# Peptides against a protein of PDB entry 5A53, part 31

Target 1, 230 residues: chain A of PDB entry 5A53
Amino acid sequence: LVENVKQALFIPGQSCNKNLHDIMVDLSALKKPDMKRFNRKNDIHPFEDMSPLEFFSEKNDCSLMVLMTSSKKRKNNMTFIRTFGYKIYDMIELMVADNFKLLSDFKKLTFTVGLKPMFTFQGAAFDTHPVYKQIKSLFLDFFRGESTDLQDVAGLQHVISMTIQGDFQDGEPLPNVLFRVYKLKSYKSDQGGKRLPRIELVEIGPRLDFKIGRIHTPSPDMVTEAHKKP

## One batch from the design tools (peptide; aimed at target 1 R82 T83 F84 H227)

Design b2_p13_4_s3 (made by RFdiffusion4, then SolubleMPNN; from b2_p13_4, 7 letters changed)
Fold by OpenDDE base, seed 4:
Structure b2_p13_4_s3 (fold): chain B 230 residues (1-230), chain A 13 residues (1-13)
Amino acid sequence: as target 1 above (230 residues)
Amino acid sequence: MIYRILSPEELLS
């Protein structure tokens, strides 16, 4: 079963600044060609009123949205939104730390647009903690591209790595999620007369450390409906 | 299969 590729819409909020714009451009480049960007700022407050996002989802036929906002309390905030049937499914605020790196900060490497990334998740909480499970699900959904049963290994070019920054206990603030992007380089190595494939991962950017903010979780009914494959 | 992650610093080296 080939699932339709989910389209993403990047929306600059009213408080979007140059840094957020640059981050938006770089991150959205990884979603090409299945990405749209608004050029104008939009005054949207998802946790107060979700209706504008539902409107944009339907109007642009995008089930993925990213709202770029910044304030003193929520600096460099990327709100990731998923919709189901053009209704809000879930939302999560991920604030980019000041130590971010853009694509221009890395050596320019040629890459093919539209190739599916591989994913690596570091941290047990990605499988057990509800917030990190949502993050894992979100990013898989966001960048998985076209779902095919046949993985063309020759088409593997990028690795997206997500790491939980340290351990935490109940009641403690949730550690940041470290977002890294690598290009895969394959080499033939001769070891003891056997040619073993050697793979090197080269970081290509962007480099983003996400601080977790507010979260909206779906209703149990919506979860059930969203998991029903037609 | 051997994999290695190269940092930007290692690439400039």
Scores: peptide ipSAE 0.016, ipTM 0.432, DockQ to the pose 0.023
OpenDDE base, seeds 1, 2, 3, 5: peptide ipSAE 0.006, 0.013, 0.008, 0.006; ipTM 0.401, 0.414, 0.405, 0.428; seed 3 fails the geometry check

Design b2_p13_4_s4 (made by RFdiffusion4, then SolubleMPNN; from b2_p13_4, 8 letters changed)
Fold by OpenDDE base, seed 3:
Structure b2_p13_4_s4 (fold): chain B 230 residues (1-230), chain A 13 residues (1-13)
Amino acid sequence: as target 1 above (230 residues)
Amino acid sequence: MIYYRKSVEELLS
């Protein structure tokens, strides 16, 4: 069963500002063509009432949603939501630090829309800690494109790197996650008359450092249902 | 061979 590519809906919250809007535009560009963006602000508070998000999920046939909000306590907050059967599966707040870079801050490189990115995860906690496991699962799920049988190295265009910023112990605040996007660039190196293919990674943006906020985890029943192969 | 012009550390900083 070829699972249909999950569609993403980007939603400006009532407190969405210019910076968040720009971040939304740049991040959503990586999800093209499988994304929608609302142009109007919506007053949504997902940790108080999830019903509006479930409504949007069903109405737009999107199982992925990103809500853009900002407050003094939760500045530049991107709430990532996944639904199953148009019901909330999980949510996580990822706040973008002020040191972010937009696509316009990097050299413009052309890329093919719709190619699946390769992921790299740095930090053991991505495999062992529940929160970072959820983040890993979320981003892999979010950017899962069409399974082109062409795992052709020729089809590899982007690498997304996610790094846990430093070590931590139990009970300590969770370190930020560093989000970086690279394009693979092939160069013909003329070394000694032999053209050796050289591949370089070029950062293309956006550059985002995520501070982890509130989390909603799925019920055990929903986990079981979501893993049931039809 | 993927040659990282910048070390992964430099890219991750």
Scores: peptide ipSAE 0.010, ipTM 0.392, DockQ to the pose 0.028
OpenDDE base, seeds 1, 2, 4, 5: peptide ipSAE 0.009, 0.009, 0.006, 0.008; ipTM 0.409, 0.408, 0.412, 0.412; seed 2 fails the geometry check

Design b2_p13_5 (made by RFdiffusion4)
Pose (drawn by RFdiffusion4):
Structure b2_p13_5 (pose): chain A 225 residues (1-189, 195-230), chain P 13 residues (1-13)
Amino acid sequence: LVENVKQALFIPGQSCNKNLHDIMVDLSALKKPDMKRFNRKNDIHPFEDMSPLEFFSEKNDCSLMVLMTSSKKRKNNMTFIRTFGYKIYDMIELMVADNFKLLSDFKKLTFTVGLKPMFTFQGAAFDTHPVYKQIKSLFLDFFRGESTDLQDVAGLQHVISMTIQGDFQDGEPLPNVLFRVYKLKSYKSRLPRIELVEIGPRLDFKIGRIHTPSPDMVTEAHKKP
Amino acid sequence: DHYFKEPHEYSLV
C-alpha cells in the first residue's frame, strides 16, 4: 500500500557556484541511491514561478527537489521543494552559513550506502512551531528512504541530528537549524554503550522564505486509506 | 502518488 521511496532531484540554479555545488554533492550522497543530479544551470525562481519545478518533477519522477542559488542577499541558498501529484506541496529556503564542513574535512570511515538513517531532533519548537514543524517533516520525508517492517540491528549505522540553535521567544529572529551526521559506535556494558563520530557534512541552516500548501492539497496528500 | 506522513508516524530508528 505504501508508496515507493521518494526520489530527489538536485538542481543547480543560474547563480550556483563551485562551493555550493560541493555542498550539493556531499548532501546528495546521503540520499543515494534515490537521487539524481543535474549538471547544467537552470534559470529557476520558485517564489516567482513554480511552473519549471513542476515540470521537472513530472518528467524526472522526483517528488523531492533542491534548488541551488546564491546572491549576497541569499547566499548558499538551498530551496527544498516537495511535490504532490507533480504540483508544489511546500517550499522552504535554507541558507548555509560560512562555517560549513564538507566530507573532506572529516576522516573517511567505512560507510555502507543505502542504509536507513536514524533521526534525532533537538528543540521543543520542532513540535509546536509551524516553521520548525515543516522542517522536521521535510527532513524526515527526505532522508528516511525505505519504509519496512523488518530492521537489522547491524544496519543501524548512522544518525541524522538536527538541533535548533538555542530556545527563543516569539517575535525574535528564528534561530538556525544545525544539521549534523554521526556514525555510531557501540561498546559492551543487554544494552550497549553508544558513542558518536562526526562524518559530515556539517551545515548551519538559516531559514528563508516559506510556501505552505492549501487545505485542499493537505487533504489529498494526507488522505487515509 | 507520494503521500506524506505526519512526523509522529515516522519511525526515527

Design b2_p13_5_s1 (made by RFdiffusion4, then SolubleMPNN; from b2_p13_5, 5 letters changed)
Fold by OpenDDE base, seed 3:
Structure b2_p13_5_s1 (fold): chain B 230 residues (1-230), chain A 13 residues (1-13)
Amino acid sequence: as target 1 above (230 residues)
Amino acid sequence: MHKILEPEEYSLV
């Protein structure tokens, strides 16, 4: 059974500012064409009441949501939400550090909309630690896109890199996740009169360092239902 | 209803 592509809804919260709006625009550009954005602010507090998000999931047919909020305690906060059957499955707060770069900070490169990204994950905790496992699962699910047949290797245009910033021990604060986006650039290099094919990774943005905040995890029963193969 | 993707299910093809 080929499921339809998961749609993402980007929601400005009441405390959304210009910087968060710009980050939202740039990150959501990577999810085109499978993305919707609200233009108006919505007063949503998902860790107090999840019902408004379930309503938006159902009404917009979006199983992925990103809420943009900012406060002194949770500056530049992107709450990533997944639903199953329009019910909240999981949530995670990812706060963007002040050192962020927008697409406008990089050299404009042409790319085809709708191509699936390749992923790289740096840090063993992405496979062992429950929080980083959730982050890995979230981003892979978020950018899964269409199951295309023979992806022409020529259609592979970009890589998303996610890196855990340093080592940590049990009981220590969780290190940030470094989010980077690269485009594959193919060119012919002239080496001694011989044109050799060369491929380079060029950063295209956005550049985001995520501080991990609050997390909601599904019940065991919801996990079982959400992973059932039809 | 969309299932939740496992990391092992992420394929380019």
Scores: peptide ipSAE 0.294, ipTM 0.873, DockQ to the pose 0.695
OpenDDE base, seeds 1, 2, 4, 5: peptide ipSAE 0.189, 0.199, 0.220, 0.212; ipTM 0.804, 0.797, 0.813, 0.807; seed 1 fails the geometry check

Design b2_p13_5_s2 (made by RFdiffusion4, then SolubleMPNN; from b2_p13_5 with D1M F4V H8E)
Fold by OpenDDE base, seed 2:
Structure b2_p13_5_s2 (fold): chain B 230 residues (1-230), chain A 13 residues (1-13)
Amino acid sequence: as target 1 above (230 residues)
Amino acid sequence: MHYVKEPEEYSLV
């Protein structure tokens, strides 16, 4: 079953700043070719009125959206939205910490556009905690490229690592999610006539530490509908 | 019912 690749729409909000714009550009580059970006700021408040996002989802045929906003309370906020049937399925605010690194901060490595990244998730909460399960699901959906049956190791160029920053207990603030992107680099080591393939992971960026903000969860009915295989 | 929750409102229980 070739699942249609979910298209992403990146939307600058009214409060989008230069840093968020740069982050948007870099993060969206990982979603190419299945990505659209708006160049104009849009006054959207997704937790107040979702209708504009549903409209954009339908109009652009994008089931994934990222709204870029920034305020004192929610600095460098990336609201990730998923739609089903052009209706809001879920939303999560992920605020980028100030320690972010852009692609320009790393050694420029050419990467092939459209290759599906491998994901790694570090932290038990990705499988147990509702918020982190949503984050895991979101990022898997977001960067899920074409399911080529050929998981050809030759096609694996990128690793996206998501790590929960430390342990936490109930009632404690949710730790940040550390987003890292690596490129697999193969070296031919010519050591003594035995070519041992050496694979190195090279960080390519962006480097984003996500602080978790507000979350909208789907209704049980929408969950049931979204899991109905056509 | 659509629930907007703040992160602090997530209890595992």
Scores: peptide ipSAE 0.128, ipTM 0.786, DockQ to the pose 0.042
OpenDDE base, seeds 1, 3, 4, 5: peptide ipSAE 0.075, 0.061, 0.081, 0.046; ipTM 0.757, 0.759, 0.771, 0.728

Design b2_p13_5_s3 (made by RFdiffusion4, then SolubleMPNN; from b2_p13_5, 5 letters changed)
Fold by OpenDDE base, seed 3:
Structure b2_p13_5_s3 (fold): chain B 230 residues (1-230), chain A 13 residues (1-13)
Amino acid sequence: as target 1 above (230 residues)
Amino acid sequence: MHRILEPEEYSLV
């Protein structure tokens, strides 16, 4: 079964500001070429009415959506939405902390568009806790891209790192997720006339600390249908 | 239709 690459639609909400716009541009750059951005603000409240998002999913053929909103209660909020059959499957609010860094805050490195990222997840809860499992599932699904025949390790460009910020117990507030992006940089080290290959990770941005907000989860029946292999 | 992928289905190869 050859599945088409999932397209992402980035939507500025009515409360979208300059900072959120800049974050949107930088995060969406990692999803190129499989990304669309709206230039106009749209008044969408997905936890009140999901129907506008389902309409946008179908009209734009985008099974991934990111809504950019900001309020006093939910500052710098990125709502990540997935659809199945153009119906809402799941949603999660991820609020960007004020300490964010844009791509412009890092040294510009050559970046090839369309290469599939490597992922690292730090924190046991990514495999055990339902919310962090959803986050892991979301980001892997979001960045899956095309099946690359990686016959050459030279096709390995960048790593997305996701870290749970600290330990927590049941009933405690969920720690933030630290989102980091690194590029693999190859160096020829000359040690005593022997050139040893050296690989370093260089942060390229954006740097985002996500505070977890509201979540919508699919029904068990929707889960079963959405995971069925034809 | 795009199915929801399992984390284990993420492969570089």
Scores: peptide ipSAE 0.599, ipTM 0.951, DockQ to the pose 0.657
OpenDDE base, seeds 1, 2, 4, 5: peptide ipSAE 0.550, 0.590, 0.589, 0.540; ipTM 0.938, 0.950, 0.946, 0.937

Design b2_p13_5_s4 (made by RFdiffusion4, then SolubleMPNN; from b2_p13_5 with D1M F4I H8E)
Fold by OpenDDE base, seed 3:
Structure b2_p13_5_s4 (fold): chain B 230 residues (1-230), chain A 13 residues (1-13)
Amino acid sequence: as target 1 above (230 residues)
Amino acid sequence: MHYIKEPEEYSLV
């Protein structure tokens, strides 16, 4: 059974500002064509009432959502939401640090829309710690794209790198996740009259450092149902 | 209806 590509809905919250709007535009550009953006602000508080998000998931046929909010306690907050059967599966707050870079801060490189990114994860906790496992699962699911039988090596254009910023022990605050996006650039190097193919990774943006906030996890029953292959 | 895959089920390649 070939499942349709998961669609993402980007939602400006009531407290969405210019910086969050710009971040939303740039991050959502990586999800094209499988992305919708609301132009109007919506007063949504997902950790108080999840019902508006379930409504938006169903009405827009989007199983992925990103809510953009900002407060003194949760500055530049991107709440990532997944649904299963239009019901909330999981949520995670990822707050963008002030050192962010937009696509406009990098040399503009042309890229093909709709190509599936490759991923790299740096940090053992992505495989062992429940929060970082959720982050890994979320981003892989978010950017999965179309399942192409033939990954034409020629279709490999982007690498998304996610790095845990440093080591931590049990009971310590969770380190930030460093989000980086690279394009594969092929060069013909002239080495002694022989043109050797050289591939370089060029950062294209956005550059985001995520501070981890609040988390909602599914019930064990919902996990079992959501993992059932049809 | 989209199921949730395990990370290992995401073909990176």
Scores: peptide ipSAE 0.312, ipTM 0.850, DockQ to the pose 0.768
OpenDDE base, seeds 1, 2, 4, 5: peptide ipSAE 0.284, 0.303, 0.311, 0.291; ipTM 0.844, 0.843, 0.848, 0.837

Design b2_p13_6 (made by RFdiffusion4)
Pose (drawn by RFdiffusion4):
Structure b2_p13_6 (pose): chain A 225 residues (1-189, 195-230), chain P 13 residues (1-13)
Amino acid sequence: LVENVKQALFIPGQSCNKNLHDIMVDLSALKKPDMKRFNRKNDIHPFEDMSPLEFFSEKNDCSLMVLMTSSKKRKNNMTFIRTFGYKIYDMIELMVADNFKLLSDFKKLTFTVGLKPMFTFQGAAFDTHPVYKQIKSLFLDFFRGESTDLQDVAGLQHVISMTIQGDFQDGEPLPNVLFRVYKLKSYKSRLPRIELVEIGPRLDFKIGRIHTPSPDMVTEAHKKP
Amino acid sequence: SYYYYKTNDEMLS
């Protein structure tokens, strides 16, 4: 009954550069094998015209899309896009801060591609705040991959950690979201003692513009059998 | 094609 794994399409925008491309490559690796990359630049402006994104979603059968854009106003801009029936469901701009680390900045460890990641979300706002609820929903939908009734404990290899940069009060600017990836190590104490090693990429997301779905589309996208 | 979205609780279950 459940749908196939959502496919991701990574799209360099007209203003995409090498540094932003490196961020795309390393992040796209976490999506393997359910990922495609475009090599050319495309003149796409999602908050002016959504038509091209819907076109690419249909012709490439990708319900998840990431546009790469950079200007001084919005530097290292990653626009995460989800579609329903090849129409736009929601969009959010996540801009990467300059303190980012790539896979090259971390010791390369053995890594089995295609395993179900673990998730940990740190921050009460992930459950109550509309903006952060969308981000939690986005990254769960984006990277969870295959749904299954069966889990091999040996397959529990890495965790995707997302932390809000401190608590905040209403009216203040929205804190950044800290994206971290760790590999698990376990030791005997039955329950194991767990330690973590960072493998990257390390990304601090600054929150930009947001598009939310209409109530009608939410009804269809979240309809229950 | 249609890819239905799950709630956070459904995805974490």

Design b2_p13_6_s1 (made by RFdiffusion4, then SolubleMPNN; from b2_p13_6, 10 letters changed)
Fold by OpenDDE base, seed 4:
Structure b2_p13_6_s1 (fold): chain B 230 residues (1-230), chain A 13 residues (1-13)
Amino acid sequence: as target 1 above (230 residues)
Amino acid sequence: MIYRIESVEELLA
């Protein structure tokens, strides 16, 4: 079953600034061609009223949304939203730390648009902790593209790496998630008469450190419905 | 031409 590729909508909030705009452009480039961006700022507060997002989900046929806002309390905030049946499934605030790097900060490499990235997750909490499980699920869902059973290894160009920054105990603030993007570069190395393919990872950006903010989790009923394959 | 609705107000207009 080829699942339809989920479309993403990037929305600048009222408080969206130049830095967030640039981050939005760079991150959304990884989602091409399955991405839309609004040019107008929208005064949306998802944790107060979710109805505008549900409206945009339906009208733009996008099950993935990213709202770009910034305040003193929540600087460079990317709110990731998923919908099911155009209703809010889950939300998570991921605030980009000031040490971010844009694509322009890296050596320009040619890449093919629309190729599925491989994901790597570093940190046991991605499999055990509910918040990091949600983050893992979100990013896999966001960039999964066409579900083809045959991952054509020949088509693998990009690796997205997500790392939990350090260990944490119960009751402590959740460590940041380090988002990195790499391009696979293959070299032919002649070692001892055997040509062994050498693969190197080259960082291409953007580089984002995400601080975790507020979270909305789905109801158990919605979880059950969302996992029902038609 | 994919009609892009960028605001709730645009739909109500």
Scores: peptide ipSAE 0.101, ipTM 0.744, DockQ to the pose 0.025
OpenDDE base, seeds 1, 2, 3, 5: peptide ipSAE 0.061, 0.119, 0.058, 0.033; ipTM 0.618, 0.781, 0.622, 0.579; seed 2 fails the geometry check

Design b2_p13_6_s2 (made by RFdiffusion4, then SolubleMPNN; from b2_p13_6, 9 letters changed)
Fold by OpenDDE base, seed 4:
Structure b2_p13_6_s2 (fold): chain B 230 residues (1-230), chain A 13 residues (1-13)
Amino acid sequence: as target 1 above (230 residues)
Amino acid sequence: MIYRIESVEELLS
């Protein structure tokens, strides 16, 4: 099976700081080996001018990009960008709350690089609300690409959990999305002389609470084109 | 002014 895995490019913005850098490194570790990173800061403002991102998408052959910026208004901001044909498809700002945890905050566990995670989504809005639908689509694309094939259970190692933090009504601010990463650990338990498989979830990090910021949605025409299978 | 830096590092295992 030839997997058409989407490549990701991580870009530190001009206002990127140490915390954002560390978050970037830890989050991007889950995307290995299909990840690239710029080592120097770039002055990019995607909601003012998207052309630099389209340029980077084409030059690096990456359809996924993450821009790291920070300001008083938008602290620890990770702008997630998807492209289609090296043109901007959609964008969303996800600001990391101050209560984040890095991989170093968890017990170090060995894992195989390149395995695709299983996803769990908690919250009805992931299926009904346009913003959360976009978030769901984005993260699925980010880690699975366009493959719809069922993962081999024997190869399942990681689970990414995304939870909408509480209920909300129309007109209210959108609740944060809680991002958690777990490793599956298998145990053999003896129950009445029968060995039953036991599976536990161990959090491995990073732990990120995302506040939703600005959003760019694609045109209906672009949506149609992007869903056309070659 | 937008600075375009093309240096990319591929982070593997």
Scores: peptide ipSAE 0.034, ipTM 0.636, DockQ to the pose 0.033
OpenDDE base, seeds 1, 2, 3, 5: peptide ipSAE 0.027, 0.030, 0.013, 0.006; ipTM 0.624, 0.636, 0.510, 0.406; seed 2 fails the geometry check

Design b2_p13_6_s3 (made by RFdiffusion4, then SolubleMPNN; from b2_p13_6, 7 letters changed)
Fold by OpenDDE base, seed 3:
Structure b2_p13_6_s3 (fold): chain B 230 residues (1-230), chain A 13 residues (1-13)
Amino acid sequence: as target 1 above (230 residues)
Amino acid sequence: MIYRIKTVEELLS
């Protein structure tokens, strides 16, 4: 069953700046070829009115959207939106910390466009806490890509690592999520005259630390409908 | 689906 790959739409908000634009370009590059970007700024405030996003979802046939905005209260804010039937399913604000690194900050590497990344999640809360469960679900859904017949090591290209920054207790502010991207590099290592296959992870970027902002959760009815397998 | 190998520069374009 060839599942249709979800398409993503990246939208610069009215307050989008150069840094956010660069982050948008780099993150969206990982979603190619299943990605569209708007070149013009759009005045969208999803937590006030979701209708414009639903309109864009339908018109562009994109079930994933990322809105780039920045303010004093919500600096470098990436609002991730998922739709079901072109209606808003869930939303989450993830604000990028100032210590971000772009793809240009790393060594140039080659990629096969469309390969599905592997994921690692570090932190028990990814399986137990509702917010981190949503984040895990979102990123798995966002970068699922196409299934390839290459299930061997040679077919594996990159790994996305997501780490909860530290422990927290109930009622405390939610720790940041550390987003890292690695490429698998295979080489023959000469150890004592014997060539042994070796695989290493090389960071390729972008490097993003996400602060969690506002969240919109789906209604129970929408959850039920979204999980109905045809 | 033909997967094409792209450079980072090509991915950014």
Scores: peptide ipSAE 0.021, ipTM 0.481, DockQ to the pose 0.035
OpenDDE base, seeds 1, 2, 4, 5: peptide ipSAE 0.008, 0.013, 0.008, 0.012; ipTM 0.377, 0.371, 0.442, 0.376

Design b2_p13_6_s4 (made by RFdiffusion4, then SolubleMPNN; from b2_p13_6, 8 letters changed)
Fold by OpenDDE base, seed 3:
Structure b2_p13_6_s4 (fold): chain B 230 residues (1-230), chain A 13 residues (1-13)
Amino acid sequence: as target 1 above (230 residues)
Amino acid sequence: MIYRIKSVEELLS
């Protein structure tokens, strides 16, 4: 069963600023063509009232949403929301550190829209810790594209790398997640008269370091229903 | 289909 590609809706919150807008534009570009953006600010506080998000999910037929807000306590905050049946499944706040880089900060590279990215996750906690497991699941789900029959290397264009910044123990603050995007570039290398194909990863942006904020986890019942394959 | 790679090195191999 080829599941329909999940659509993403990017929502500027009331406190959205220019930096967050730019980050939104750049990150959403990776989700094209399966992405919508609101041009107007919306006063949404998902951890106080989730109803507006459920409304937007249904009206826009988007099971993925990203809310852009900023405050002193939660600067450059991207709230990632997933819905199931247009009801909130889970939410996580990921705050972008000030050292972010936009696509304009990198050399312009051409890419085909709609190609599926490959993922790499660095850090054991992505497989063991519930929060990082959710992050891993979220990003894999978020950037899942259409099944292309091109399973060959030629169909591979992007690599998204997610790294947990350092080790941590139980009870300690959760380390940031380093988000990096690379493009595969093929070079013909002349080594000893033999042209060997060389593949390199070129960073294309955006470059984002995520600080983990508040989390809403799904109910056990919703987990069961969401995993039921029709 | 999401391609999961174990390492960047695996992707380059």
Scores: peptide ipSAE 0.014, ipTM 0.418, DockQ to the pose 0.072
OpenDDE base, seeds 1, 2, 4, 5: peptide ipSAE 0.006, 0.006, 0.009, 0.006; ipTM 0.409, 0.400, 0.450, 0.404

Design b2_p13_7 (made by RFdiffusion4)
Pose (drawn by RFdiffusion4):
Structure b2_p13_7 (pose): chain A 225 residues (1-189, 195-230), chain P 13 residues (1-13)
Amino acid sequence: LVENVKQALFIPGQSCNKNLHDIMVDLSALKKPDMKRFNRKNDIHPFEDMSPLEFFSEKNDCSLMVLMTSSKKRKNNMTFIRTFGYKIYDMIELMVADNFKLLSDFKKLTFTVGLKPMFTFQGAAFDTHPVYKQIKSLFLDFFRGESTDLQDVAGLQHVISMTIQGDFQDGEPLPNVLFRVYKLKSYKSRLPRIELVEIGPRLDFKIGRIHTPSPDMVTEAHKKP
Amino acid sequence: AELEELIVRSFPL
């Protein structure tokens, strides 16, 4: 009854550069094998016209899309896009801060591609705040991959950690979201003692513009059998 | 179960 794994399409925008491309490559690796990359630049402006994104979603059968854009106003801009029936469901701009680290900045460890990641979300706002609820929903939908009734404990290899940069009060600017990836190590103490090693990429997301779905589309996308 | 509520379908049932 459940759908196939959602496919991701990574799309370099007109203003995409090499540094932003490196971020795309390393992040796209976490999506393997359910990922495609475009090589050319495309003149796409999602908050002016959504038509091209819906077109690419249909023709490539990708319900998850990431547009790469950079200007001084919005530097290292990653626009995360989800579609329902090849129409736009929601969009959010996540801009990467300059303190980012790539896979090259971390010791390369053995890594089995295609395993179900673990998730940990740190921050009460992930459950109550509309903006951060969308981000939690986005990244769970984006990277969870295959849904299954069976889990091999040996397959529990890595965790995707997302942390809000401190608590905040209403009216203040929205804190960044800290994206971290760790590999698990376990030791004997039955329950094991767990330690973590960072493998990257390390990304600090600055929150930009947001598009939310209509109530009608939410009804259809979240319809229960 | 709670996390499945956060999953957006790509297509109609």

